# Peptides against a protein of PDB entry 5T59: the designs that were tried, part 212

Target 1, 112 residues: chain A of PDB entry 5T59
Amino acid sequence: TTPTMQSTSLLTEHLGYPPISLVDDIINAVNEIMYKCTNAMEKYLMQRNIIGKKDFSDEIKIGTAKLESLLENSVDKNFDKLELYVLRNILSIPSDLLEENRFRLLHHEKLV
Target 2, 90 residues: chain B of PDB entry 5T59
Amino acid sequence: EHIRFQRLVQVCNKALEESIRKLQSWEKIHECFPNYGQTREGIENLTVCQQQVIKLWSNLSRVEFDAIFHERSIEEKLNQLDDLINKARS

## One batch from the design tools (peptide; made by RFdiffusion4, then SolubleMPNN)

Design b2_p30_8_s3 (from b2_p30_8, 15 letters changed)
Fold by OpenDDE base, seed 3:
Structure b2_p30_8_s3 (fold): chain B 112 residues (1-112), chain C 90 residues (1-90), chain A 30 residues (1-30)
Amino acid sequence: as target 1 above (112 residues)
Amino acid sequence: as target 2 above (90 residues)
Amino acid sequence: DERKKKRLEKIEKEDPELAKIVKYDLELRK
């Protein structure tokens, strides 16, 4: 089911916010978490950058950057899919409820 | 009866799990640290680091997503939506 | 902001019709 302007409006009224706002919160959160994770990883390894007589600081920085990129790409891909799914299938109103009679029902329930 | 919130949780978990999957690969981790990972201490450090990051990912995501769901009252709202739909179809 | 823009661009590629709805939602948030 593809969202419509009508369904979006109804859902916005029901939720108290546009459906996309929930998705934005989720995506913003995961991005923040992602960078916290990669930062923690870098810091942890940088505290252990010297093994024997060799300093691996440069390798650690490059390596963590690569992992960050990999994670970022994966997050983007998977949460883009999530966004589509949520908007299409979770935050959606069946077509039968978009009919006039059912529309009235929604409004009636809201007012009660 | 109530399915939408369950679906939301499921797809969130799936997205989180799929996103972190590459970091769960030791091979991928090791490839990023080819020389560091050739040392005993390096391997140990990477192992611990990998575990800690995955745990941090899991814990933070759980806490933050739960907070979002609460702040947005999404469980209640989705349950209400399910109820409305079911009522209309009954 | 820039990240949101890029995300929208991806949605547009995957589902243009959904992208229209997303844009509408974005306007509602303003």
Scores: peptide ipSAE 0.118, ipTM 0.892, DockQ to the pose 0.794; fails the geometry check
Fold by OpenDDE base, seed 2:
Structure b2_p30_8_s3 (fold): chain B 112 residues (1-112), chain C 90 residues (1-90), chain A 30 residues (1-30)
Amino acid sequence: as target 1 above (112 residues)
Amino acid sequence: as target 2 above (90 residues)
Amino acid sequence: DERKKKRLEKIEKEDPELAKIVKYDLELRK
């Protein structure tokens, strides 16, 4: 089921916020988590940057950056799919409820 | 009966699991640190680092997502939506 | 904002109609 202007309005009324706001919260959260994870990784390795007589600081920085990019790409891909799924299948109203007679149901329930 | 919130949790978990999959690959980790990973100590450090990051990812996501779901009252709202739909179809 | 824009662009490619709804929802949040 594809969202419509009607469904999003009804859902906004029901939720108290636009459906996409939930998705935005989720995506923002995972992005922050991603940064925290990569930062933690870099810090951990940078505290262990010297092995023997060699300093691996540069390699650690570059390597961590590469991993961050890899993770970012994966996050973007998977949470884009999540966004579509949530908006289409979870935060959605079946077409039968969007008919005029059923349209009033959600509104009526709010008023009662 | 109530299915939407369960689905939300499931797809969130799936997205999180799929996202972290790349970091679960030792080969990919090692490729990012080719010289560092050639040392015994480096391998040990990378191994611990990998494990810690995965745990951190899991723990933070659980806490943050639960907070979001609570703040948005999404379980209640989705349950209500299910009920409304079921009622309409009855 | 830039990231949101990029996300929207991706949605537009995948589902133009959904993108319209997303834009509408964004406006509602303002």
Scores: peptide ipSAE 0.117, ipTM 0.892, DockQ to the pose 0.850
Fold by OpenDDE base, seed 1:
Structure b2_p30_8_s3 (fold): chain B 112 residues (1-112), chain C 90 residues (1-90), chain A 30 residues (1-30)
Amino acid sequence: as target 1 above (112 residues)
Amino acid sequence: as target 2 above (90 residues)
Amino acid sequence: DERKKKRLEKIEKEDPELAKIVKYDLELRK
């Protein structure tokens, strides 16, 4: 099911917020978590950066950055798919409900 | 039957699991720290670090997503949506 | 805002019609 202007309006009324707002919350949350994880990783390793009189600080910084990029790309890919799926298949109204007579159903139920 | 909220939870979990998969690979982690990972102590540190990050990812995601779902009342709203759709089709 | 813009651009590339709906939602939340 593809979202329409009508379905978006109806869902906004039903939810009390636009459907995309939920997705935004999810995306923002996972991105915040992602950077918290990578930051924690870097800090942990930087506290253990010297082994055998060798300083691995530069390698740790570069390595952590690489992992961050890898994670970022994966998050981006997977949650872009999630966004599309949620908007199309979860926060959606079937076409048969978007007929003139069926529009009243959602409105009627809310008003009653 | 209510299905939408279940699907939401499923796809969220799937996205989270797929996203963290690369960090679950020891090979990928080791590749990022080639010299550090050649030392015994380095390997130990990376191992612990990997485990901690994965746990942090899982715990934070659970807490934050549950909070979002609660704040948006999404389970109730999706259940109501399912009911409306089912009623319309009956 | 930058992330939102980038996300929108990706949606536009993947599904232009969906992007229109997303834009509409953005207007509604303002």
Scores: peptide ipSAE 0.119, ipTM 0.893, DockQ to the pose 0.778; fails the geometry check
Fold by OpenDDE base, seed 5:
Structure b2_p30_8_s3 (fold): chain B 112 residues (1-112), chain C 90 residues (1-90), chain A 30 residues (1-30)
Amino acid sequence: as target 1 above (112 residues)
Amino acid sequence: as target 2 above (90 residues)
Amino acid sequence: DERKKKRLEKIEKEDPELAKIVKYDLELRK
């Protein structure tokens, strides 16, 4: 089911916020978590950058950056799919309920 | 009866699992640190680091997503939505 | 902001109709 302006309005009223706001929260959270993870990785390894009198700081910085890029790409891909799925299949109203005789359902239940 | 919230949790978990999958690969980790990973201590450090990051990912995501779901009252709202839809179809 | 813009652009490419709805939702927040 594809969202419509009508369904979005109804859902916004029901939720108290636009459906996209939930998705934004989720995506913002995972991005924050992602960078916390990569930062933690870099810090952990940088505290252990010298092995056998050899300094691996440069390699660690480059390596962690590569991992960050990999994770970032994966997060973007998977959570873009999540966004579409949530908006289309979870935060959605069946088309039969969007007809004139049915679209009052959410309003009616709220008012009664 | 209530299916939407369950689906939300499922797809969130799926997205999280798929996102971290590459970091779960030791080969991918090692490839990023070719010389560092040739040392015994380096291997040990990378192993611990990998495990810690995966755990951190899991723990933070659980806490943050639960907080979001709570703040948005999404379980209740989705359950209500299911009920409304079911009622309309009955 | 920039990330949101990029995300919207991706949605527009994948589903233009959905993108319209997303834009509408963004307007509702203002």
Scores: peptide ipSAE 0.108, ipTM 0.890, DockQ to the pose 0.791

Design b2_p30_8_s4 (from b2_p30_8, 12 letters changed)
Fold by OpenDDE base, seed 5:
Structure b2_p30_8_s4 (fold): chain B 112 residues (1-112), chain C 90 residues (1-90), chain A 30 residues (1-30)
Amino acid sequence: as target 1 above (112 residues)
Amino acid sequence: as target 2 above (90 residues)
Amino acid sequence: SERREKRLKRIEEEDPEVAEIVRYDLELRS
């Protein structure tokens, strides 16, 4: 199923918000979680940066940055797929219901 | 009868699981800290850190996603959508 | 947002049809 302007309008009316808003909430949340995780990791290790009279602060900063980038790329890839799937297959209206007679059904059921 | 919300949960979990997979690799963690990870204490710290991050990821995502789903009433709305579609096809 | 715009561009490269709908959704939200 492919989303259309018509389906978006109907779904927006049904949901009380545009479908993209849910997707944005999800993706914004995971990004915030991602940075919280990497930040926590850096802080934890930076509190333990000295071992055997050696200061590993620089290595820790570089290493955590690499992991952050790795996680960021993975999040982007997987949640881009999620966005497409949700918009096409979950927050979608079958094309047969977008015809005039079926269109009225969704709208009518809400109003009546 | 109701399938859309179940699918939403499934794809969210899938995306979360796939996203954190690389951090679940000890090899990937260790290679980012090559000298730090050569020390006993460093290995211990990295091990604990890895476990904590994965748990934090899981816990935060569960809490935040549930909050989003609740605030958006998405289960109810998707169930209603399923019902409307099924009714229209009957 | 800048993040949304970047994501939209990635989505557009993968699925232009969905990207157009996303743009429409964003306009509706505005």
Scores: peptide ipSAE 0.618, ipTM 0.953, DockQ to the pose 0.794
Fold by OpenDDE base, seed 2:
Structure b2_p30_8_s4 (fold): chain B 112 residues (1-112), chain C 90 residues (1-90), chain A 30 residues (1-30)
Amino acid sequence: as target 1 above (112 residues)
Amino acid sequence: as target 2 above (90 residues)
Amino acid sequence: SERREKRLKRIEEEDPEVAEIVRYDLELRS
């Protein structure tokens, strides 16, 4: 099912917010979590940056940054898929219900 | 008969699991810290760090996503949507 | 949001139709 302006309007009325808002909440949350994780990792390792007589601070910073980038790419990829799936298959109205008579039914149910 | 919310949870979990998969690879972790990871102590630190990050990821995502779902009343709304669709097709 | 805009561009590459709806939704939200 392909989302339409009509379905979006109906869903917005039903949800009380546009469907994209839920998706944005989810994706924003995971991004925040992502950076919290990488930050925690960096801090943990930076507290343990000296082993023997060698300071690994630079390596830790670079390595953590690399992992962050890796995680960012994975998050983007997987949650882009999520966004598409949610908007097409979850927060969607079947096309047969977008007909005028069906549209009235949905609207009527909200008003009654 | 109520399927949409279940699907939402499933795809969220899948996305989270797939996203963290790279960090679950010890090889990838080690590659980012090639010299640090050549030391015994470094390996130990990285091991703990990896485990902690994965746990943090899981815990935070659970808490935050549940909060979002609650705030958006999405289970109820999706169930209602399922009901409306089923009713219309009856 | 710059992040949203970047994501929208990626989404558009994958599914232009959904991207249009996303833009519409964003307008509704604003």
Scores: peptide ipSAE 0.619, ipTM 0.953, DockQ to the pose 0.793
Fold by OpenDDE base, seed 4:
Structure b2_p30_8_s4 (fold): chain B 112 residues (1-112), chain C 90 residues (1-90), chain A 30 residues (1-30)
Amino acid sequence: as target 1 above (112 residues)
Amino acid sequence: as target 2 above (90 residues)
Amino acid sequence: SERREKRLKRIEEEDPEVAEIVRYDLELRS
């Protein structure tokens, strides 16, 4: 099923918000979590930056940044897939329900 | 009967699991800290850090996603959508 | 947001039809 403006309008009415809002909430949340994780990692290691006589602060900062980038790319990839899947397959209305008679039914159910 | 919310949960879990997979690789972790990870203490710190981050990822995502789903009433709404579709096809 | 815009561009590359719907949704939300 391919989303349409019609289905989006119906879903928005049904949900009380546009379908994209849910997706945005999810993706914004995971991104926030991602950065919290990487920040926690950096802080943890920075509190343990000296081993013996060596200070690994610079390496820790660089390394954490690399991991952040790696995670960021993975998040983008996987949650882009999620966005597409959700909008096409979950927050969607089958085409047969978009016919005039079925369309009226959806509106009727909402108004009752 | 009700399938959409289940699918939402499944796809969310899959995305979360696939996203964190790279951090589950010790090799990926170690290569980012090549000198630090050559020390015993460094290895220990990285090991703990890796485990804690993965746990933090899992816990935070669970809490936050559940909150989102609740705030958006998405389970109820998706169930209603399933019902409407099923009714229309009856 | 900048992040949303970047994501939209990525989505458009993968599925332009969905991208159009996303743009529509964003307009509705605004």
Scores: peptide ipSAE 0.617, ipTM 0.953, DockQ to the pose 0.792
Fold by OpenDDE base, seed 1:
Structure b2_p30_8_s4 (fold): chain B 112 residues (1-112), chain C 90 residues (1-90), chain A 30 residues (1-30)
Amino acid sequence: as target 1 above (112 residues)
Amino acid sequence: as target 2 above (90 residues)
Amino acid sequence: SERREKRLKRIEEEDPEVAEIVRYDLELRS
């Protein structure tokens, strides 16, 4: 199923918001969580940065940054797939129902 | 009958699980802290840190996603959409 | 949103048809 302007309009009316808004909420949330996780990791390790009179602060900062980048790339990859799947297969209306008579049915059901 | 919301939950969980996969690898963690991880204390700290981050990821995502789904009434809306589609095809 | 714009570019590379719909949705929301 391929999204169309018509299906978007119908779904927006049905949902009370554009389909992309749900996707944005999800992806924004996971990104916020991601940075909270990496920040927590850095803070935890920086409180434990000295071992045997050696200061590992620089290594911790660099290492945490690397993990953040790794996680960020993974989030982007997996949630881009999610976005496409949701818009094509979940928040979608089958093309056969976008015909004139079926279109009226969906619209009528919303108004009644 | 109702399939869309179930699919939404499934793909969200899959995306979350796949995203955190790299952090679940001890080897990947250790590679980022090569010298720190050569110390006993460093290994212990990294181990605890890894576990805590994964738990934080899981807990926060559950709470936040449930909140989003509730605020957007998405289960109800997707069920209604399934019903409308099924009705139209009958 | 800069983040949204970056995602849109990535989405467009993978699925230009969906990207067009995303742009439309964003316009409706704005």
Scores: peptide ipSAE 0.618, ipTM 0.953, DockQ to the pose 0.790

